# Peptides against a protein of PDB entry 4Z5W, part 119

Target 1, 305 residues: chain A of PDB entry 4Z5W
Amino acid sequence: IPDVFLELNKLWYFSAQSNLFNGEMPRSLSNSRSISLLSLRNNTLSGQIYLNCSAMTNLTSLDLASNSFSGSIPSNLPNCLRLKTINFAKIKFIAQIPESFKNFQSLTSLSFSNSSIQNISSALEILQHCQNLKTLVLTLNFQKEELPSVPSLQFKNLKVLIIASCQLRGTVPQWLSNSPSLQLLDLSWNQLSGTIPPWLGSLNSLFYLDLSNNTFIGEIPHSLTSLQSLVSKENAVEEPSPDFPFFKKKNTNAGGLQYNQPSSFPPMIDLSYNSLNGSIWPEFGDLRQLHVLNLKNNNLSGNIP

## One batch from the design tools (peptide; made by RFdiffusion4, then SolubleMPNN)

Design b2_p19_5_s1 (from b2_p19_5, 14 letters changed)
Fold by OpenDDE base, seed 3:
Structure b2_p19_5_s1 (fold): chain B 305 residues (1-305), chain A 19 residues (1-19)
Amino acid sequence: as target 1 above (305 residues)
Amino acid sequence: TAAAQAAHAAAHYETNIFT
């Protein structure tokens, strides 16, 4: 990418995703006063990520995912006072979340999916201080760590939590009950154990629950039949769609379905590939908005209602 | 497998935010 952004003093949006750009980010881009949205996703950019937050006063969205960046997570990002959305997926940092992220009050959406992030306990302890954090994606990190269950953890405004495919140990953490606005929870493909907690059914906005491919035992909590978002069409306040569309591939070979917001995901309960027992509650029939109920590969018994 | 996990994660959340 040429170092010409100094002349582009009115450039608000720069999208150069899915190209063949290599080398480092140009210095003029890292110092742009005008840019609000920067997307360089899916290139071969390399080196250290550096943004001059003192200069980049309009930066609101940063997508650097799927690049060859190396080194540390830039600890100065909280100084970008308007920065809301960060996508650092598939950047191999081999690092912990910086302590400075405790001060990241502008942050609303963060992805470190498949970014070789370490120490989930530290990550969650830091990120809980981000009071405006609504979307958190930490999939494919923290390999074989323990999911912290510290009741003091609080993500008050969290709507989307995805920590899949980490082989995490532990239980469904009680601190999630402190997130009453949670709409999407994915803890699939871990080594989570214990019972599915009944308080999950009290999350009235929860329409997408994936606990599949774990080691959960006991009965399906009856409270899941009372998930309000699945009983009635709540006028889910159209939250401003995250600046980035969601893609769900139904199959590895299928084109990804584009979803512009988390609410575009099909309402789902996936408890498959566990060790759950007992009956299927007839009251799952009350979940009129539910599109997918996946209970396969469990130890369930009785009649199918 | 890690590949199956990665494929699953990708299948559910190929987004500009997630991938």
Scores: peptide ipSAE 0.030, ipTM 0.706, DockQ to the pose 0.130; fails the geometry check
Fold by OpenDDE base, seed 4:
Structure b2_p19_5_s1 (fold): chain B 305 residues (1-305), chain A 19 residues (1-19)
Amino acid sequence: as target 1 above (305 residues)
Amino acid sequence: TAAAQAAHAAAHYETNIFT
């Protein structure tokens, strides 16, 4: 990428994603006063990520995902006072979340999916201080760590939490009950154990629940049949989606279906590939908004209602 | 397997935010 962004003093949006750009991010880009939206996703950019937050006063969205950046997560990002959305997916940092992120009050959406992030306990302890954090994606990190169950953890404004494919140990953490606005929870493809907690059914905005491919035991909580977002449309909080589209591939060989909004996720309960027992509750029939109920590969018995 | 988990994660969340 050429170092010419000083001349582009009116540039508000720069999208150069899915190209073949290599080398480092140009210094003039890292000092741009005009850029609000920056996407360089899916290139071969390298070196350290550095942004001059004192200069980049208009930066609201940063997508650097799927690049060959190295080194630490930039600790100065909280100084970018308007920065709301960060996508650092598939950047191999081999790092912990910086302590400075405790002060990241502008942050609303964060992804570190498949970024070799370490120490989930520290990460969650830090990120709970981000009072405006609504979307958190930490998939494919923290390999074989324990999901902290510290009741003091509070993500009051959290809408989307995805921590899949981490081989995490532990149980469904009680601190999630402190997130009453939670809409999407994915803890799939871990080594989580214990029972599915009944308080999950009290999350009135929860329309997408994936607990598949774990080691959960016991009965399906009857309270899941009373999830208000799945009973009635009136409780579907149409919150504005994060500035980035969601993609769901149904099939590994199919092009990813672009979902522009988290609301584009189908209402779903996936409890498949566990060790759940007991019956399927007939009251699942009350979930009139539910599109997908996946209970396969469990130890369920009785009649199919 | 880790490969199956990675494939699953990639298949489910090919988003600008999630992948």
Scores: peptide ipSAE 0.030, ipTM 0.710, DockQ to the pose 0.144; fails the geometry check
Fold by OpenDDE base, seed 2:
Structure b2_p19_5_s1 (fold): chain B 305 residues (1-305), chain A 19 residues (1-19)
Amino acid sequence: as target 1 above (305 residues)
Amino acid sequence: TAAAQAAHAAAHYETNIFT
């Protein structure tokens, strides 16, 4: 990418995703006062990520995902006072979340999917201070760590939490009950154990639940049959989606399905590939908005209602 | 297996799966 952004003093949006750009991010771009939205995803950009937040006062969205950047996560990003959305997926940092992110009050959406992030306890302890954080994607990190259950953890405004494929140990954490606006929860493909907690059924906005491919035991909590978002068509006020898409692959050989908004996910309860026992509750029939109920590969018994 | 989990992990939520 040429180093010509100093002359582009009116450039508000720069989108150069899915090209063949290599080398470092140009210094003039890292100092742009005009840029609000920056997307360089799916290139071969390299070097250290550096943004001059004192200069980049208009930056609201940053997508650098699927690049060859190296080094540490930029600790100064919280100084970008208007920065709302960050996509750092598939950037191999081999790092912890910077402690400075506790001050990241503008942050609404964050993805570190498959970014070699370490120390989930520290990450969640830091990110809980992001009062405006609505979307958090941490898939394919924290390999074999324990999902913290610290009751003091609080994500008040959290709408989307995806921490899949981390081989995480532990239980469904009680602190997640402090997120009453949660719409989408994916903790699939971990080593989570214990019972599925009944308080999940109190999350009135929860329309997508994936707990598949874990080691959960006990009965399906009856409270899941009363998930309000799945009983009635509430006018889900579509909150602003993150500026980055979500991807879900159905099969290892299939292309990922792109979902531009959390609302584009089908209403789903997936509890498959666990060790759940007991009966299927007939009251699942009350979930009129439910598109997918996946209970396969469990120890369930009794009649199918 | 860890390999099956890793292969299946590639099938899970990645915010940037560009083919």
Scores: peptide ipSAE 0.031, ipTM 0.667, DockQ to the pose 0.133; fails the geometry check
Fold by OpenDDE base, seed 1:
Structure b2_p19_5_s1 (fold): chain B 305 residues (1-305), chain A 19 residues (1-19)
Amino acid sequence: as target 1 above (305 residues)
Amino acid sequence: TAAAQAAHAAAHYETNIFT
């Protein structure tokens, strides 16, 4: 990418995603005062990520996903006072979340999916201080770590939590009960154990639950048949606030279903590939908004209602 | 398997927040 962005003093949106750009980010780009939305996703950009937050005062959205960046996560990002959305998926950091992220009050959405992030306990302890954090994606990190169950953890405004495919040990963390606005929870493809807690059914906004491919035991909590978002349309998922530019990908690449918006996820309960026992509750029939109920590959018995 | 986990994660969570 050429170092010409100083001349582009009115550039508000720069999208150069899905190209063959290589090398480092140009210095003029990392110092742009005008850019609000920056997307360089799916290139071969390299080097350390550096953004001059004192200069980049208009930066609201940063997508650097699927690049060859290296080094530490930029600890100065919280100084980008308007930065709401960060996508650092598929960047191999081999790092912990910076302590400075405790001060990241502008942050609404963060993805580190498949970014070799380490120390989930520290990550969650830090990120709980992001009071505006609504979407957190940490899939394919923290390999074989323990999911912390510390009740003091609080994500009050969390709507979307995805921590799949981490081989995490532990139980469904009780601190999630402190997230009453939770709409989407995915903890699939871990090594989570114990029972599915009944308090999950008290999350009135929860319309998508994936606990598949774990080691859960016991009965399906009857409280899941009372998930209000799945019973009635009146409790319909508040559209994620317009602060989240969910850009709808027009072009379905031939790969898997990319859900770009939480609202684009089908209402679902997936408890498949566990060791759950007991009966299927007939009251699952009350979940009139439910599109997918996946209970396959468990130890369930009795009649199918 | 790790490959199935990766494929599942990739299929669901290419968090193309901007796409």
Scores: peptide ipSAE 0.029, ipTM 0.689, DockQ to the pose 0.109; fails the geometry check

Design b2_p19_5_s2 (from b2_p19_5, 13 letters changed)
Fold by OpenDDE base, seed 3:
Structure b2_p19_5_s2 (fold): chain B 305 residues (1-305), chain A 19 residues (1-19)
Amino acid sequence: as target 1 above (305 residues)
Amino acid sequence: SAAAQAEHAAKHAETNIIT
């Protein structure tokens, strides 16, 4: 990428995603006063990520995902006072979340999917201080760590939480009951144990639940048959979605389905590949908005209602 | 080419994976 962004003093949007750009980010781009949205996703850019937040006063969205960047997570990003959305998926940091992210009040959406992030306890303890955080994606990190169940953790504005494919141990954490606006929860492909907690059915906005490929035991909570978002057509308030897409992997060899907004996900309960027992509740028939109910590969018994 | 489209699609499929 040429170092010509100083002359582009009116540039508000720069999208150069899915090209063949290599080398480092140009210094003039890292100092752009005008740029609001920056996407360089899916290139071969390298080096340390550096942004001059004191110069980049208009920066609101940053997508650097699927590049060859290395080194530490930029600890100065909280100084970008308008920065709302960050996509750092598939950047190999081999790092912890910086302590400075406690002060990241502008942050609304964060992805570190497959970024070699370590220490989930520290990550959640830091990120709970981000009062405007609505979307958090931490898939393919924290390998074989314990999912913290500390009741003091609070994500009051959280709408989307995805922590899949981490082989995490522990239980469904009680602190998630403090997230009444939660719409999408994916904890699939972990080693989570215990029972599925009944309080999940009190999350009135929850329309997508994936707990598949874990070690959950006991009965399916009857309270899941009363999930309000799946009973009634609530007008999903078109809240500002993250500026980065989501990808659902259908098969190991197929390109994932792209979803531009969380609201584009089919309403789903996936409890497959666990050790759940008991019957299927006939009251699942009350979930008139439910598109997918996946209960396969469990120890369920009785009649199919 | 079909190969470049497949590789481009594969690179996209790994960002923000909902598994």
Scores: peptide ipSAE 0.060, ipTM 0.661, DockQ to the pose 0.601
Fold by OpenDDE base, seed 4:
Structure b2_p19_5_s2 (fold): chain B 305 residues (1-305), chain A 19 residues (1-19)
Amino acid sequence: as target 1 above (305 residues)
Amino acid sequence: SAAAQAEHAAKHAETNIIT
């Protein structure tokens, strides 16, 4: 990428994703006063990520995902006072989330999917201070760690939480009950155990629940048949989606489906590949907005209602 | 080409994966 962004003093949007760019980010780009949206996703860019937040006063969205960047997570990003969306998926940091992120009040959407992030306890302790955080994606990190269940954790404005494929141990954490605006929860492909907690059915905005591929036991909570977002359409809070897409792989060999918005996900309950027992509640018939009910590969019995 | 789209899709398929 040429070092010409000083001359481009009116450049508001720079989208150069999905090319063959290599080398480092040019210094003029890291100092751009005009750029609001920066996407360099899916290139071969290298070096350490550095942004001059004192210069980049208009920066609102940063997508650097799927690049060959190295080093630490930039601890100065909270100084980018308008920065809302960060996509750092598939950047191999081998790092913890910086403590400076406790002050990241502009942050609304964060992805570290498959970024070799370590210490989930520290990560969640730090990120709970981000009062405007609505979307958090931490998939493919924290390998074999324990998902903290500390009730003091509070994500009051959280709408999307994805922590899949981490081999996490523990239970469904009680602190999620402090997130009444939660719309999408994915904790699939972990080693989570215990029972599915009944309080999940009190999350009135929850339209997408994936707890598949865990070690959950006991009955399906009857409260899941009363999820208001799946009973009626009236509770679909259209909120601004993150500036980065989501990808769902149905099969290991299939190309991932791209979802540009969380609202593009089908209303779903996936409890498949667990050790759940008991019956399917007839009251699942009340979930008129439900598109996908996946209960396969459990120990369920009785009649199909 | 379908191959370039498939290769592009394959590189994309792992960013922000919801598994």
Scores: peptide ipSAE 0.041, ipTM 0.637, DockQ to the pose 0.580
Fold by OpenDDE base, seed 5:
Structure b2_p19_5_s2 (fold): chain B 305 residues (1-305), chain A 19 residues (1-19)
Amino acid sequence: as target 1 above (305 residues)
Amino acid sequence: SAAAQAEHAAKHAETNIIT
């Protein structure tokens, strides 16, 4: 990428995604005062990620996903006082979340999907201080770690939490009950155990629940038949979606389906591939907004209602 | 085209995945 951004003093949006750009980010780009949205996703960019946050006063969205960047996660990003959305998916950091992210009050959406992030306990302890954090994607990290259940963890404004395919151990963490605005929860493809907690049915905004491919036991909580978002069509206030898409992959060989916003996901309960027992509650018939109920590959018995 | 979307989706199949 040429070092010409000093002359582009009115450039607000720069999208150069899905090209063949190599080398480092040009210094003039890292010092741009005008850029609000920067996307360099899916290139071969390399070197250290560096942004001059004192210069980049208009930066609101950063997408650097699927590049060959090396070194540490930039610890100075919290100094970018307007930076709301970060997509660092598929950048191999082999690192922990920086302690400086405790001060990242502008942050609303963060993805580190498949970024070789380590220490989930430290990551969650840091990120809970991001009071405006609404979307958190941590899929394909923290391999074989334990999902912390510390009740003091608090994500007050969290709407989307995705921590799939981490081989995480532990249980559904009680601290998620402190997130009453949660709309989408995906903890699929882990090694989570115990029972599905009844308090999940108290999350009135929860329309998408994926707990599939775990080791859950016991009965399906009856409280899931009372999920308010699935009973009635509430006019969900259209909040601004993350500036990065979501991808759902059904099979390892299939192309991922792209979803541009969380509200584009079908209303779903997926509890498939567990060790759940008991009956299917007839009151699942009250979930008039539900599009997908997946209970396959469990130990369920009785009549199908 | 659906093919260009599929190829773009294949390169990004691991970006912000829900499995």
Scores: peptide ipSAE 0.037, ipTM 0.646, DockQ to the pose 0.460
Fold by OpenDDE base, seed 2:
Structure b2_p19_5_s2 (fold): chain B 305 residues (1-305), chain A 19 residues (1-19)
Amino acid sequence: as target 1 above (305 residues)
Amino acid sequence: SAAAQAEHAAKHAETNIIT
């Protein structure tokens, strides 16, 4: 990418995703006062990520995902006072979340999917201080770590939490009950154990639940039959979605389906590939908005209602 | 090219994955 962004003093949107750009990000781009949205996703850009947050006063969205960047996560990003969305998916940092992210009050959406992030306990302890954080994607990190269940953790405004394919140990964390606005929860493809907690059914906005491919035991909580978002068509308040898409893989060999908004996901309960027992509650018939109920590969018994 | 499209699709399939 040419180092010509100094002359482009009116440029507010730069979208150069899905090209063959290589080398480092231009210094003039890292110092742009005009740019609000920057997307360089799916290139071969390299070097260390550096942004002059003192200069980049208009930066609101940053998508650098699927590049060959190296080094540390930029600890100065919280100084970008308008920065809301960050997509660092598939950047191999081999790092922990910077402590400075405790001060990241502008942050609304963060993805580190498949970014070799380490120490989930520290990551969640830091990110809970991001009071405006609504979307958090941490898939394919924290390999074989324990998902912390510290009751003091609070994500008050969290709407989307995705921590799939981490081989995480532990239980469904009680601190998620402090996230009453949670709409989408994916903890699939972990080593989570224990019972599915009844308080999940109190998350009135929860329309997508994936707990598949874990080691959960016991009965399906009856409270899941009373998930308000699945009983009634609540007017899904179109809250501002992340500026980055989501991708769901149905099969290991299939391309991921792209979803531009969390609301584009089909209303779903997936509890498949666990060790759940007991009956299928007849009251699942009350979930009139439910598109997918996946209970396969469990120890369930009785009649299908 | 079909190869570039396939590589592009593969790269996208690993961005913000829900498994």
Scores: peptide ipSAE 0.040, ipTM 0.636, DockQ to the pose 0.621

Design b2_p19_5_s3 (from b2_p19_5, 13 letters changed)
Fold by OpenDDE base, seed 3:
Structure b2_p19_5_s3 (fold): chain B 305 residues (1-305), chain A 19 residues (1-19)
Amino acid sequence: as target 1 above (305 residues)
Amino acid sequence: SELLRLLHALQHYETNIFT
């Protein structure tokens, strides 16, 4: 990419995604005062990510996903006072979340999916201070770590939490009950154990629940039949979506489904591939907005009502 | 009956029920 962005004082949006760009990010781009939306996703860009946040005063969205960047996560990003959305998916950092992200009040949407991030406890302890954080994607990180159950963790404004395919140990964390605005929860493909907590049914905005491919035991909580967002659409709070797409893999061999917005996810309860027992509650029939109910590969018994 | 109606309306339903 040529270093010509200094003269582009009216450049608001730059998208060069899905090209063959290599080398470092242009220094003039890292100093652009006008740019609001920057997407360089799916290139072969390399070197360290550097953004001059004191110059980049209009930067609101940053998508650098699927590049060959190296080094540390840029600790100065919280100084980009308008930066809302960050997509760093598929960048191999081999790092922890910077402590400076405690001050990242502009942050609304963050993805580190498959970015070799370490220390989930530190990551969640830091990111809970991001008061405007609505979307958090941490899939394919934290391999074999323990999902922290610390009750003091609080994500009040969290709408989307995706921490899939981490082989995480532990239980469904009680601190998620402090996220009453949660719409989408994906904890699939972990080693989570214990029972599914009844308080999940109190999350009135929760329309997508994926707990599949874990080691959950006990009965399906009856409270899941009372998920208000799945009874009626009238309770669905529409909120601004992140500028980056979501990906869900249905199968190991299938291309992941791309969802551009949380609202594009089908209303779903997936509890498949666990050790759940007991009956299927007839009251799942009340979930008229439900599109997918997946209970396969469990120890469920009785009749289909 | 209402669950069966839901199951027919579901885009995807998979369960292993032991009868």
Scores: peptide ipSAE 0.019, ipTM 0.569, DockQ to the pose 0.020
Fold by OpenDDE base, seed 5:
Structure b2_p19_5_s3 (fold): chain B 305 residues (1-305), chain A 19 residues (1-19)
Amino acid sequence: as target 1 above (305 residues)
Amino acid sequence: SELLRLLHALQHYETNIFT
């Protein structure tokens, strides 16, 4: 990418995703006062990620996912006072979340999926201080660590939590009950054990639950038949549409990048590939908004209602 | 939304790793 962004003093949106760009991020780009949305996803960019947050005062979204960046996670990102969304998926940091992220009050959405992040306890202890954090994706990190169950952890505004495929040990953590706005929970492909806790059915906004491919035992909690988001449409909390301005690029000649509206996640309960026993509750029939109920590969018995 | 895109990209990635 050429180092010409000093001349582009009105550039608000820069998307160069899914190209073959290599080398470092241009210094002029890291100092852009005008850029609000920066996407360099799916390139071969390398070196250390550096952003001059004192210059980048308009930066609201940063997507650097699927690049060859190295080194530490930039500890100065909390100084980017308008930065709401960060996608660092598939960047191999081999690092912990910086302690400075405790001060990241602008942060609403964070992904480190498959980024070789270490120390889940430290990560969650830090990120709980992000009061505006609504979406957290930590899939394919923390390999064979223990999912902390410390009741003091509080993610009050959390709507989406995905921590799949980490081989995590432990149980479904009680601190998730402190997230009453939770809409999507994915803890699939771990080594989580114990029973599925009944308090999950009290999460009135929860429409997508994936606990598949774990070692859960006992009965399916009857409280899951009372998930209000799946019983009635009236309580369908608006999907967490991140306030990403749909950039209708007005210019006719650039082939409309069909932003494939990501199909909404289907209302789903997946408890497959566990060691659950007992019967299927007939009251699952009350979940009129449920699209997918996956209970395969368990020890369930009785009649299908 | 980019979040839904991120989530879908993650789901597709999870499905592609484990299917």
Scores: peptide ipSAE 0.026, ipTM 0.700, DockQ to the pose 0.068; fails the geometry check
Fold by OpenDDE base, seed 2:
Formats: structure tokens, C-alpha cells, sequence
Structure b2_p19_5_s3 (fold): chain B 305 residues (1-305), chain A 19 residues (1-19)
């Protein structure tokens, strides 16, 4: 990418995604006063990520995903006072979340999917201080770590949490009960154990639940048949709209389907590939908005209603 | 009966969400 962005003093939106750009990010782009939305996703850009947050006063959205950037996560990003959305998916940092992110008040949506992030306990302890954080994606990180269950963790405004494919140990953490606006929860493809907690059915905005491919035991909690968002449409909560897409794979070998908004996900309960026992509750028939109920590959017994 | 329809529609659904 040429270093000519100093002359582009009216540049508000720059999208150069899905090209063959290589080398470092231009210094003039890192100092742009006019830019609000920057997307360089799916290129071969390299080097250390540097942004001059004192110059980039209009920056609201940053998508650098699927590039060859290296080194540490930029600790100065909280100084970008208007920066709301960050997509750093598929950037191999091999790092922890910076302590400076405790002060990231503008942050609403963050993805580090498949970015070799380490120390989930520190990451969640830091990110709970982001008061405006609504969407958090941490898929394919924290390999074989333990999901912290510390009750003091609090994500008050969290609407979307995705921590899939981490081989995480532990249980469904009680601190998620402190997120009453949660709409989408994905903890699939981990090594989570214990029972599915009944308080999940109290999350009145939860329309998408994926706990598939874990080691959960016991009965399906009857409270899941009372998920208000799946019974009626009356409680439609305002959806978080991150500027980055979500990808859903239907199979390990398939390309991911792109979803631009959480509402593009089908209303779903997936508890498949666990060790759940007992009966299927007939009251799942009351979930009139449910599109997807997957209970396959469990130890369930009795009649299917 | 309605649950059977939901269960059958889903036999091939494996969710892996990536961003």
C-alpha cells in the first residue's frame, strides 16, 4: 500500500480487504486524522501494528483480520477515544491482552479469534472493565487453559460471547449470570464439564446457545424450556452490530458461512456431543421461535415428544 | 412430534463460529 494518505485529508472510509497487499501498514495511514473506518482484512500485511491514536481522532472501526502482523497487541489502542470495533482475528500475536485495555471505554466489539492469545484469566479480568463491551469473540485461543469461574467477573452490557474451540477446562461460569442482556453464547468444542446450570434459562434475551462438543453430564435443565426470547418475539432487545462478520462452519471441512449480525444466526439450542442423560422435556414444544434443537450424541433416554 | 421435526432438521449441523 503506498504511503500517500497524508494528502487524503477527507478520507472517511478506506476498505482494501481481500487483496494481495504486502509489507507494512503505511505510516501516513497510521497518522490519518480523517479516517473513521479502516478495513485491511484478508491481505498479507506484516510487521508490528502501530496506530498514532493522538492523530487518529476520528477512528471508530479497525479491521486488520487475516494478515501476517506479528509482535505484541498495541497497548495504546485505548487512547483512540472513538474506537468502538476491533477485528484482530487470525493475527498470530502469541501474547496476552494488554493491561491498558482496562481503560478502553469506547470499545463495543472485540475479536481475537484464532490470534494465539494466552491467559484467559487475565484477559477476562482486564476486559470486564470495558463498560461498553457488547460483543466479545475469543475462539481458537487459550489452548487447554481453564475457563475462570470467579464470581466477581462482571460483563454488565455483554450481548455476544463466543469462546469456542479452545479445549478449555472447567464448568459453565457463574459470572455469566451477571450478563442479563446476553443474546448469543457459544462455548462449543471445549472440554467443559459438570452440569448445565439452570440459571441459563433466566437469560431472557438468549436466543442462541451452543454448548456442543463438551463433556457435560446430568439432565438438561428444565429452565431452558422457558427461555423468553424463544417463547415470544415481544422482548426483542436491540442487537449489537459489530463492523466485522461472524463465520459459522456447518462442517469441519466446509467454508464458513458469513453472518454480518447476530440476528442472522438461527434461534438455536445445541447441546449435541455431550454425556447428558434423562428425558427430552416436552415443553421444548413451547419454544415457538426455536429453529434449531440439537441434542444428538448424548445419553438421553425415554420417548421423543 | 414437533420436537422430532426440529431434531431431524439438525442432524448435520455442527457449529464452529469463527470471526
Amino acid sequence: as target 1 above (305 residues)
Amino acid sequence: SELLRLLHALQHYETNIFT
Scores: peptide ipSAE 0.016, ipTM 0.593, DockQ to the pose 0.088
Fold by OpenDDE base, seed 1:
Structure b2_p19_5_s3 (fold): chain B 305 residues (1-305), chain A 19 residues (1-19)
Amino acid sequence: as target 1 above (305 residues)
Amino acid sequence: SELLRLLHALQHYETNIFT
């Protein structure tokens, strides 16, 4: 990418995604005063990510995903006072989330999917201080770590949480009960154990639940049959989606399905590939908004209601 | 059952029960 962005003093939107750009990010781009949305996703850009947040006063969205960037996560990003959305998916950092992200009050949507992020306990402890954080994607990180169950963790405004394919140990964390606005939860493809907690059915906005491919035991909580978002349409709060796509793993060897917004996810309960026992509750028939119910590969018994 | 009615209505969706 040429270093000509100093002359582009009216540039508001720059998208150069899905090209063959190599080398470093232009210094003039990292100092752009006019740019609001920057997308360089799916290139071969390299070097350290540097943004001059004191210059980039209009930056609201940053997508650098699927590049060959190296080094540390930029600790100065919280100084970009208008920066709402960050997509750092598929950047191999091999790092922890910077402590400075405790001060990231503008942050609404963050993805580190498949970015070699380490220390989930520190990551969640830091990110809980982001009061405006609505979307958090941490898929394919924290390999074989323990999912923290510390009740003091609070994500009050969290709507989308995806922590899939981490081989995480532990149980469904009780601190999620403090997220009453949660709409989408994906904890699939982990090593989570214990029972599915009944309080999960109290999340009245939860329309998408993926707990598949874990080691859950016991009965399906009857409270899942009372999920209000799946009984009636009235609670579907259309909120602005992040400027980055979501990916769902369909199969072990298949590419993920791309969803452009959380509202494009089908209303779903996926509990497949666990060790759940007991009966299927007849009251699942009350979930008139449900599109996908996947209970396959469990130890369920009795009649189909 | 009411669940069977829902499952029949959702035949276009991957609703699978495996016991």
Scores: peptide ipSAE 0.024, ipTM 0.589, DockQ to the pose 0.020; fails the geometry check

